# Peptides against a protein of PDB entry 8YR4: the designs that were tried, part 80

Target 1, 309 residues: chain A of PDB entry 8YR4
Amino acid sequence: PRGSPALQLVVLICLGLMGLERALNVLVPIFYRNIVNLLTEKAPWNSLAWTVTSYVFLKFLQGGGTGSTGFVSNLRTFLWIRVQQFTSRRVELLIFSHLHELSLRWHLGRRTGEVLRIADRGTSSVTGLLSYLVFNVIPTLADIIIGIIYFSMFFNAWFGLIVFLCMSLYLTLTIVVTEWRTKFRRAMNTQENATRARAVDSLLNFETVKYYNAESYEVERYREAIIKYQGLEWKSSASLVLLNQTQNLVIGLGLLAGSLLCAYFVTEQKLQVGDYVLFGTYIIQLYMPLNWFGTYYRMIQTNFIDMEN

## One batch from the design tools (peptide; aimed at target 1 R181 R185)

Design b2_p29_5_s2 (made by RFdiffusion4, then SolubleMPNN; from b2_p29_5, 13 letters changed)
Fold by OpenDDE base, seed 3:
Structure b2_p29_5_s2 (fold): chain B 309 residues (1-309), chain A 29 residues (1-29)
Amino acid sequence: as target 1 above (309 residues)
Amino acid sequence: EKLEEVRRKREEMLEEVERLARESEERLA
């Protein structure tokens, strides 16, 4: 934010908190590994209790690996409210100023409520797009890269390759299937609006419908519109199930390949039992944000289209 | 009103996403 040093400091603190979340995503699995190793070695209670207390504290800061429920994420979200409000107000004022610069002919051709709705959509699309990019997409991609580097350095290069192939395939299939299903969702939303418009039109013209005894005809037209909507809704819902199942299969195959390889290296005394648990925990932590990646991608795409209109 | 309803629906959707994320963690734990 140009012109407010206080808001610039808040942005820097939020970026620092985002860096802390990335560090927590690496540290939490490491501390969990250390607990399992200490339990396996029958370590003294004092060392175990300190490691468990440290793990629980780090887990409280992280909020389970989704980031959204953790203390650090909640603090970031709280601090970001002022930055979002400043950005929203600035975009709204720019759109409002631009609307006042437009020709009288442009304003006479449009209803005031339609102009305000375009301004609100424009402000919401820009602020939403920036929020999803900065707080969801970029951190998730960073966690994947950090995960690949971590497994390549502290495990065998084969683990880094499995994570790379699994996450690359997951992201590619998520994008491709989300783009494919967007056609069905757009068709569903268009048919929903058309069905609602028919219901509103028949209710506003109720006296005319009664005058012509056309109630049965309007009910039949509404039934046909509902059946057409439900056919598109089914395609949208079935495409979502296909996306979720495809994502689950890719993660399941990655987890299977990596877990078998971990188990093999534990039997060869190259890894400890805690390292097997670390791999499973870390893959699950990477999966949780990725499950929503298709939703974020679609929201970004929708907001981009709403900004072009 | 409609802007507040869209904000409320966005908050409700975020809370539902957070609930589903917690339920997914509890099932994996």
Scores: peptide ipSAE 0.012, ipTM 0.397, DockQ to the pose 0.032
OpenDDE base, seeds 1, 2, 4, 5: peptide ipSAE 0.012, 0.000, 0.007, 0.000; ipTM 0.349, 0.281, 0.334, 0.317; seeds 1, 2 fail the geometry check

Design b2_p29_5_s3 (made by RFdiffusion4, then SolubleMPNN; from b2_p29_5, 15 letters changed)
Fold by OpenDDE base, seed 4:
Structure b2_p29_5_s3 (fold): chain B 309 residues (1-309), chain A 29 residues (1-29)
Amino acid sequence: as target 1 above (309 residues)
Amino acid sequence: EEVERVREVLRKMLEDVERLAEESRKRLS
């Protein structure tokens, strides 16, 4: 934010809070491991109580592992409202200024309400894209990298490799299947607009339709348009289910392979029981944000398409 | 957000239909 040192400070605080979220994502599983190890060792109550209290406090700060429900995330979101409002207003004013610079012929060819709707979509698309990139995509990629490094350093190179392969496969399949399904979504949206246009045209011409007793014909035409829309909607929805199921299978296979390997190393006394619990907890925490990645990637693509129009 | 966008599209459709119905009523009166 150029021109407001207060908003620059808020951005720096938000970046600091994002760093704290990344630290919490590593610390929470570690403290949970430590609790399991202390319970296994029958450690004194004072040490256990301190570790449990610390874990619960860290878990309160982190929230549900999705990064959306924790105290730190809520505080970040709250502080970011002012930055988002500043950015939105700046983009809106730039679009509005640009609209006033456009030729009279452009304004005469478009209804003022459509121009305002384009401006609102453009503002929402830019601000949404920036927020999703900064607060969802970058942090998720950072958590994956931190996870790979952590497992490679503190467990074994095999765990780092499993996490790397699973995350790489998950991301690749998410992108490929999302690009594939975008064709169905575009076709659905085009047919939705065509169905809406037919309904509006029929209603605008209702006097003519009534004069010719053509109500049954217009209803049947609208029904055919709905059936065609529903056929495309089904393809879009089925493609989303296929994406989610593919993601779930990759997660399940990664969790299975890593859990079996961890269990094997625990039986060989190379790892503690707490390390098995750490692995499972940490992997689940990594996968929770990734479930939203397909939605974010789709929002990013939609926002880019809406900015090109 | 997608549900809210659908709700907002539906709301705008309803407002457009209500406006058309009101314009139609004004032409018939």
Scores: peptide ipSAE 0.005, ipTM 0.273, DockQ to the pose 0.032
OpenDDE base, seeds 1, 2, 3, 5: peptide ipSAE 0.000, 0.000, 0.000, 0.007; ipTM 0.282, 0.272, 0.285, 0.285; seeds 1, 5 fail the geometry check

Design b2_p29_5_s4 (made by RFdiffusion4, then SolubleMPNN; from b2_p29_5, 14 letters changed)
Fold by OpenDDE base, seed 3:
Structure b2_p29_5_s4 (fold): chain B 309 residues (1-309), chain A 29 residues (1-29)
Amino acid sequence: as target 1 above (309 residues)
Amino acid sequence: ERLEEVRRKREELLEEVERLREESEKRLA
């Protein structure tokens, strides 16, 4: 943000907190590994208690790997409110000034409520796009890259390759299936709006419908519209289940391949029992934000379409 | 007059339900 050094400092603090979240995503699995190793070795209570307390504290800061419930994430979100409000207000004022520069012919062709709705959609789309890119997409991609580097350096190149292939396949399938399902969702939304419009037009013309005793006809027309909507809703919901199942299969295959390889290296005494637990914990942690990636991708696409309008 | 007021209230209610839907989708995400 240009013109407010206080808001620039808040942005820098938010970026620092995002960096801390990335560090926590690496440290939490490491501390959990260390607990398992200390338990396996029957280590003294003082060492175990310190490691457990440190793990629980780091886990409180992280918030379970969801990226939305941790103390650091909540603090970042709280600080970002002022930056978002500043950005929204600036975009809104730019749109409003641009609307006043438009020709009288443009304004005479549109309703004032439609113009305000376009302005609000434009503001929400820009601020939404920025928020999803900065706080969801970029951090998730960074965590994947950090994960690949970590497994390649501290385990074996084969683990880094498994994570790379699994995440690449997951992202690719998520994009492809999300683009495919977007057709069904658009059709559903269009039919929902048409069904709602029909219901309201019938209710607005209640006196005319009553005068002609056309209530049964209007009810049947509304029923047909609901059936068409439900047919599209089913396709949208079924496509979401297919996405989730495809994602779950990719996770399961990656977890299976990596867990078997880790178990093998533990039997060969190249890794400790805690490293097996680390792998499983870290992989599951990487997949938690990825479950929402399809939603983020769709939100980004919607926000781009709303900005073009 | 009454028909225009009901149309306006319809548009306002449509926008509020669309907003609530978007907020619900954001909370489920």
Scores: peptide ipSAE 0.010, ipTM 0.351, DockQ to the pose 0.091
OpenDDE base, seeds 1, 2, 4, 5: peptide ipSAE 0.007, 0.007, 0.006, 0.009; ipTM 0.343, 0.330, 0.326, 0.350; seed 2 fails the geometry check

Design b2_p29_6 (made by RFdiffusion4)
Pose (drawn by RFdiffusion4):
Structure b2_p29_6 (pose): chain A 309 residues (1-309), chain P 29 residues (1-29)
Amino acid sequence: as target 1 above (309 residues)
Amino acid sequence: DTEIEEAREALEELEEALEEKVEAAENLR
């Protein structure tokens, strides 16, 4: 924010809260390991109670689920509401002030609905792009790297390879399948618009009664158009199911390999009992934000072209 | 998929409107 000083402080606080969320993402599974290790060795009730309370508090600060739930990141959403309002207002006012100074030939040439749709979509595109990228993409790519470092240095060497290969395959397959699916989605959307147009045309012209008893003909054409649309829809949604399945298979294979290796190492007295639950929890924690990357890829591309417009 | 659900609902509304037009034309006859 160029103008106001009160908002730059809020931006800095938001970035600090993002860092704190990354620290909590690393911390919480460590406390879960410590609790399990203390539990297996018959520890007194005092230290166990205090450690359990601390773990619960950390789980509360971190998202109880999917990271969009914690007290942190919600304070962030609140402050970002205050901040993103300013950018939205500024961009809308700049567009509106520019549209009122263009010459007459320009306004006589283009329609109003198209010009206004471009502006609205542009403002939304800038806002969404800032939000999606800064607060949902970079933090996750940072979480993956931090996890790779933690497992490769503080846990063992092989688990770094396991996490690296799993995440690399996940991202590659997600992007590859997503481009194909986008082609299918566009093909479906065009037919959807054509079906709506046919229905609107049939409704507006109550002449069907005049030039024939052509109610049946208008119903038949509508049914044919619906069938064509449904075929394209089935293709698109089946592609979506395939994407979900391939992502789940990749994560599952990574979990299986990591769990088997950890169990074998625990039986050989190399790792403690808590390391198993540490690995499991951390793998699930990495998986949860990764569920929404094909959508982020699609939205970032769409919003980039819209902002360019 | 929210957008697909909304598209189905909009098409169901247009189909109902065409059925109502056919019924009205039968009544007028």

Design b2_p29_6_s1 (made by RFdiffusion4, then SolubleMPNN; from b2_p29_6, 13 letters changed)
Fold by OpenDDE base, seed 1:
Structure b2_p29_6_s1 (fold): chain B 309 residues (1-309), chain A 29 residues (1-29)
Amino acid sequence: as target 1 above (309 residues)
Amino acid sequence: DKELEEARKELEELRKKLEERIEEARRRR
């Protein structure tokens, strides 16, 4: 943000908190591993209690791995409110200035309510898109890279390869299936707009409808439009379930392959029982934000479509 | 004439409220 040193400092603090979240995403599984190893070794209660207390504190800072419920993520979200408001206001003023520079014919040809709606869609689209890229997409990609490096260095190279293949396949399928779903969503939105336009035109022409006693005909036409909309909404919703299930299958296969390999190395005494638990915990932790990646990509794509119209 | 203009104003206000509710419902999905 150019012009406010206070907002620049808040952005730097938010970036620092994002770095802390990345460190917590590595440390929490490590501490959980250490608890399981200490339990297996029947370690003294004092060492176990300290490690458990430290784990619970780190887990409180991290939250549920979704990046939405932890203390650090909540603090980041709270500090970001001022930056979001500044960005929103700047975009709103730019759109408003641009609308005033537009020809009188453009303003006379469109209802003021449509112009305001275009402005609100434009502002929400740009500010939402930037926030999702910076706070969800980039951190998720960073966590995947950190995970691959961690497993390649501290485990066998085979674990890093499994995570790489699983996450690459997951991201690729998420993009491809989301692009395929966009066709259904566009069709649904077009039919929603047509159904709404028909309802509005029928209500605006209510005198003509009453004069011809055509109320039953207009209700039946509206019912047909709703049924057509619901058929498209079902396709959109079913395609979302298919996306989520495909994502779950890819993660499940990665978890299976890696868990079997961990179990094998534990039987050979090359890894401890805690390392098996670490792998499972880390993969599940990566899955939680990735499950939302399809929603973020969809939101980005919708916001681009809403800016082009 | 006056009743028709009032009914048009009420319909336009109802339309605006309905559009806001549809947009709020879209933000929750």
Scores: peptide ipSAE 0.015, ipTM 0.359, DockQ to the pose 0.030
OpenDDE base, seeds 2, 3, 4, 5: peptide ipSAE 0.016, 0.015, 0.005, 0.013; ipTM 0.345, 0.368, 0.315, 0.362; seed 2 fails the geometry check

Design b2_p29_6_s2 (made by RFdiffusion4, then SolubleMPNN; from b2_p29_6, 12 letters changed)
Fold by OpenDDE base, seed 1:
Structure b2_p29_6_s2 (fold): chain B 309 residues (1-309), chain A 29 residues (1-29)
Amino acid sequence: as target 1 above (309 residues)
Amino acid sequence: DPELEAARKELEELEEQLRKKVEEARRRR
């Protein structure tokens, strides 16, 4: 971003965080290997527990292998909001200024095309939502139930309880935090529509604006409206990062509790090293579709809000 | 006016790129 040294620093930090994410992708498998080796060698509990804790911490930073939900990725996304907003605002102002130079015939043609495209988005959203509920939500709930039953039957009942508590807490927090976010999203959408309406009205009256040489004044009014919108957009986007981080934390705690318990039972010769690998892999597999569940519950709510408007 | 058609195409492409970025940002949101 030209002209803001603070935003340039944020870009450099985000690039550094991307480098850290690549390092974590190498370190996480190494630490997992080391746990398996320590379990095989029947290493002392203190060394094993420290290595397991370190692995789970690194996994919390990484975010389940998809890279999208780790602490480092969330921090990067959070910092990048301001850079994105600066770039968006600059492009929007350039477009708006250029549109004032164009003819009325272009504005009339665009307005008609935008109305048609809004209508098409409304209809495609409903069909997509129904398909989504059937093909992603129901299977994910089934996978959780199957997981609880499996761990309760083939492992100690404590493992089934950990999975149950972790997944129940994850789902509950996902719903509650998403409902809490809906207010920020509604406020953002209302201000977006108001900003767009102002821009359209200014552009429809471009002849009057040109007659009074008020182009610079209309650009400044539009800039102020964008800044107001971006204040609400930041709250919406930051609340999303908070949701993702909360989800990552819940899974991280479940992984920690279960991994320590598995490691303990392996040291007591009640479980094999393979059972530790199974548990860790299965929890990560359950997390992958659940991460999408939050995105999709958001899509459902957004489409409901977009239908109410 | 050929300049107005060129400017219109560039603007439509910029709007489509902006829409794709906003939709990708909305899909990532």
Scores: peptide ipSAE 0.015, ipTM 0.377, DockQ to the pose 0.018
OpenDDE base, seeds 2, 3, 4, 5: peptide ipSAE 0.007, 0.015, 0.000, 0.013; ipTM 0.359, 0.370, 0.314, 0.385; seed 5 fails the geometry check

Design b2_p29_6_s3 (made by RFdiffusion4, then SolubleMPNN; from b2_p29_6, 12 letters changed)
Fold by OpenDDE base, seed 1:
Structure b2_p29_6_s3 (fold): chain B 309 residues (1-309), chain A 29 residues (1-29)
Amino acid sequence: as target 1 above (309 residues)
Amino acid sequence: DPELEQARKELEELEEQLRKRVEEAERRR
């Protein structure tokens, strides 16, 4: 972004974080291999525990295999909010200034298209919500139940308990943090509608604005409204990063507890090295749909808020 | 006015790009 050295630095940091994500994508499999080798060699517990802890830490930084929900990705997304807002604001102001130069016929045509788009968003949101509930929520809950049963029957009851506690805590925190986030999103949408209404009013009155040469004043008022909106948008987006990071932390703790317990049982020859691989793979597989659950519970909430307005 | 139609297209494309980026940022989330 031209004109802000601080935002240029943020862009460079975000690029550096993207490089770090790529390094983590290579390191995580290497550390996983090293754990399997140490388990096969019957290495001392201290070396094994250190390598498992290091792996889980790297996996926490990377996230659930997609890299989209790791600590590094969340940090990148958080830092990028300001860059996105700067770019959006610049573009919105350029468009708004250009629209004041244009004729009333464009505004009449736009309003008709926007009303149609709002109506289509409402109907598509409900259908998307229902399809999401059926095709993602229900299967994810089924996979969790199947996972708990599987680990309780084929592993020790402790593994089933870890999965149960991890998933219950994950779901509970997802609901609680999302309900908390709803307030920020409602405030954001209310301010968005107010900002849009002001822009539309200014543009409908463009003849009067031109007559008084007040174009610069209306652009500045619109800029102030965008800044207020972006303050609320930042809170909404930051609350989302916090949700994702909280979810990643809960899964990371579950993976740590279960991986250490599994490694311990392998050292006692109660489980095989393959069982460690199974547990790690299965927890990661459960995490992938759950990460989507957070995204989609947000989509649900968005669509409900967008239907209330 | 061809300039108005072009500015409308650019605005719709920009709103769609912003929407796609927001939806991609929401889908990547």
Scores: peptide ipSAE 0.014, ipTM 0.393, DockQ to the pose 0.017
OpenDDE base, seeds 2, 3, 4, 5: peptide ipSAE 0.000, 0.014, 0.000, 0.015; ipTM 0.314, 0.370, 0.322, 0.374; seed 5 fails the geometry check

Design b2_p29_6_s4 (made by RFdiffusion4, then SolubleMPNN; from b2_p29_6, 13 letters changed)
Fold by OpenDDE base, seed 3:
Formats: structure tokens, sequence, C-alpha cells
Structure b2_p29_6_s4 (fold): chain B 309 residues (1-309), chain A 29 residues (1-29)
């Protein structure tokens, strides 16, 4: 936002909070490891109580491992509301100005309500996409890179390789399956719009429908359109379940391979029991935002499809 | 008919509220 130093400061604070969230994603598993090691060693209560209190405080800041409900994430979201409102209003005014610059022929050919709906969808889509890319995609990719570096440096190169292969396969399959699903979603949205347009046209022409006693025919035609829509909706929903299950299998295989390797190194006394717990906790923390990555890549594609129509 | 246009506007607002609730429910999963 070039026009207000206050909003620039809010953006810088939000970026600082994003950096803090990345640090918390590394620190929370480390403190949890340390608790497990202190419990295993039967360490004195004072050291254990301090480490547990510190862990709970860090976990409160992080928010349940998803980061989405944590104090830092909530504070970031709260501060970002003003930046989002400024960006949305700027895009709305640009679209509105551009619509008024369009020829009288374009205004006469399109219903004013459709133009306003396209403008509202366009503005919300662009602002939502930008906010999503900055606050979810980039941080998730950063957490994966930090995870690969951390496991490669502090455990073994094999752990870094497992995380790299697991996350690369997860991201690749998420993109490929989501692109495949986009065909079903486009067909569903097109049929939804056609079904809605038929219902609206039948309701606007109710006098003509009554005059010809065609009410039963219009109801049957609407039923056929609903059945066709539900068939496309089922394909879209089934393809989503397939995506989620494929993602779960990839993470499950990565967790299995890494957990077995951790257990082996613990038996060889190269790692501590807490390091086994750290690996499992860290992989689960990486999985939670990645599950959202598939949802939001779909939102990106849907919003682009909704802008093309 | 102004009543039909009002009912259309209410239906569009209800759909927009439902879409927002579905999107919020997707943010909770």
Amino acid sequence: as target 1 above (309 residues)
Amino acid sequence: DPELEAARKELEELEKQLEKRVEEARKLK
C-alpha cells in the first residue's frame, strides 16, 4: 500500500509475525522433545516444570499446531483486516471506473446486476488470492524448506531426504490431481449456472407457464437439470475425497519411513527417545497447513474460473 | 413486479450468506 505509512507499518508487523510463526513451528517440537527426554532421564521437577510452562506458552502462541487459531496468527489476521479493506476498496474503485469508461453498447447489452456481481466476485477473488498466497502458500513452502534443513543438519541426511521426497511428492500430486479435478468443477459450475438460469427464467415467465398449463413440464425439466448437476457434484466431491486420501497416504508413508528410521537410530543410541517424538510432531505440523494448500489451490482455480465466466 | 425483485434480492443475499457460511465451515476443517 503506497499511500499510507500506517498501513505499510502494519504490513511490516504482519511480516514480522509471520517470521515469529516460522520460529514457533521449529521451537514447539524442540521443547516437546526436551520434555520427553527430561521425563525419560527422571530430571528434577524444577527443570521439568520450567520446560513444560515454556512449551505451553509457545503452543498458545502457535495455536494447536495448525497456526490458524494461535495468538500470533489471530493477531496477524486482526491487523491485516485494514490492509485487506484498503486493497479491496482500491480494486473495487478501479473496476467501477473501468466499467464507466466502457462503451454505452456494453452497458446496454449487459444487465447492471450481472456487471455488479462480476465486479464483486472479481474484487473478492483478487484480494482473497493475494492474501492466500502471502499468508498460506509462501509460509508453508518456507516451513518445508526449514524442516528439510533442520532434519538434514541435526538428525541425518536420510531424514532430510525422506521429508524432501514426501513433501515434493505431496505437492506434485496435489497440483496434478487438483488440475484434473478442475475439469469436473468447471462442468459443475457451468451446470449450476444453467440450472439457476432455467429456474429464474421459468419463474419470470410464470404467467406464460400458467397460460399453457406447462407447470409439470417446467418442474420435470428442472428435475432433470438438478439430476445432471448432482451427477457432476458427485464427481467433484469424489475427486476431492480421492485427493485427500492420496495426500493422507503420502504423509502416512513419510511418517512410517521416518518413524522406523528414528526408532532404529534410538536403538543404536544415536538419537534420544525425544527425537522420535520430535519427528512425528514436526511431520504432523507440516501436514496441517499442506492439507489447506489443496483447498486453497482449489479456491485459486475456482476464483480464476469465476473470473473467466 | 417489485415484490418479485425484492424476493430475488433476498434470495441472492441468502445465497451469499450460505456461501460465506460454507466457506467459514471449510476454514474450520
Scores: peptide ipSAE 0.014, ipTM 0.339, DockQ to the pose 0.028
OpenDDE base, seeds 1, 2, 4, 5: peptide ipSAE 0.006, 0.000, 0.006, 0.009; ipTM 0.310, 0.266, 0.338, 0.324

Design b2_p29_7 (made by RFdiffusion4)
Pose (drawn by RFdiffusion4):
Structure b2_p29_7 (pose): chain A 309 residues (1-309), chain P 29 residues (1-29)
Amino acid sequence: as target 1 above (309 residues)
Amino acid sequence: SSVWVLLAVFTVVLVLTFVFVASSFFESD
């Protein structure tokens, strides 16, 4: 925010809260390991109670699920509401003030609905791009790197390889499948618009009664167009199911390899009982934000082209 | 023996939790 000083402070607080969420993401599974290790060694009730309370408090600060739930990141959403309102207003006003100074030929040439749709979509694009990228993409790519470092240095050497290969495969397959699915989705959207246009045309022209008893003909053409649309929709949704299945398979293979290696190492007195639940929890925690990367890829590309327009 | 029992229990809980998470959370339009 160029103008106001009160908002730069809010931006800095939001970035600090993002850092704190990354620190909590690292911290909570460690406390879960400590609780399990204390529980297995018959510890007195005092230290166990205090440690349990601390763990619960940390789980409360971190998202109880999917990271979009915690007290942190919600304070962030509140402050970002206040900040993103300013950018939206500024961009809309700049577009509106520029559209009123262009010459007449320009306005006589282009329609109004198209020009206004470009402007609205542009403002939404800038807002969405800032929110998606800064608050949802980079934090996840930071979480993956932090996890790789933690497992490779403080846990063992092989688990770094396991996490690295699993996440690399996950990202590569997600992008590869997502481009194909985008082609299918565009093919389906064009036909959906054509079907709607046919239905609107048949409704507007109540001449079907005059030039024939052609109600059946209009109904048949509508059915054919619906069938074509449904075929394209089935293709697109089946592609979506395939993407979900391949992502799940990749994570599952990574979890299986890590759990087997951790169990074997625990039986050989190399690792403690808590390290098993540490690995499991952390793998699930990494998986949860990764579930929405094909959508982010599609939305970032679309919003980039829209902002360019 | 106790380690083996605990690992068996944790494996079951981990598998069930993963299956529940994988069936409940996914990408959709």

Design b2_p29_7_s1 (made by RFdiffusion4, then SolubleMPNN; from b2_p29_7, 21 letters changed)
Fold by OpenDDE base, seed 4:
Structure b2_p29_7_s1 (fold): chain B 309 residues (1-309), chain A 29 residues (1-29)
Amino acid sequence: as target 1 above (309 residues)
Amino acid sequence: SELLELLKKLTEEFLKLFNELLSTNYETD
């Protein structure tokens, strides 16, 4: 923010905290590995107690990983409130200034309250989308890259390849299946609006419906519209279940392949028992933010479809 | 259409503001 060194410092601190979250996402599985190895080796209590205490402290800082409320994530969110307020106010003022620059003919053709509601929905949608990109998408991509590098350097190139293929396939299928679903959602929303319009029209013409004793006809016509809506809703919901199952299958296959390979290398004494636990823990941590990605990409598409209407 | 263009412009302005926020953080180090 030009002119507020304090807000610039808060952004730098928030970026530093985001970097710390990435480091914690690697360190927590490493310390958990070390605990399993120390337990397997029957190491001295002092070494084990120090490693467990360090793990619990790191786990307190991390929380459940990306998308969970860890101490570092909560501190970042708290500090970011001032930046979000500054940014929201700046966007609102830009919209308001732009609305004042628009022609009188544009203002006379629209209800001022509808324009303000559209501007408010637009601001909230854009701010939400950007907050999502910055705090979920970019960090998740960074965690994937860090994971590929880490597994390629410290395990074997095959582990890095499995993570790369699994995550690339997951992201590709998520995009492709979500684009395929968008047509069912558009059709559902169009039929919902048509069903609502029919109900409103029938109720506004209540006296005419009564005069012709047409109540049974209007009720049947409304039932047909509901059945048509429910048929489209079912396709939308079933396509969502198909997306979720496809995502779970890709992660399950990646976890299976990597876990079998890790178990094999443990049997060959090339890896320790703790390395098997590290791999499983890290893959689950990568999956958690990706599950939120599918939910929020749908929210983005919803907001985009709801703004095209 | 016009609302989508307004939102696209707002997204671009916000991305510019965010890049300015990031670039001003790089100029202060």
Scores: peptide ipSAE 0.016, ipTM 0.488, DockQ to the pose 0.011
OpenDDE base, seeds 1, 2, 3, 5: peptide ipSAE 0.016, 0.014, 0.016, 0.014; ipTM 0.458, 0.472, 0.477, 0.462

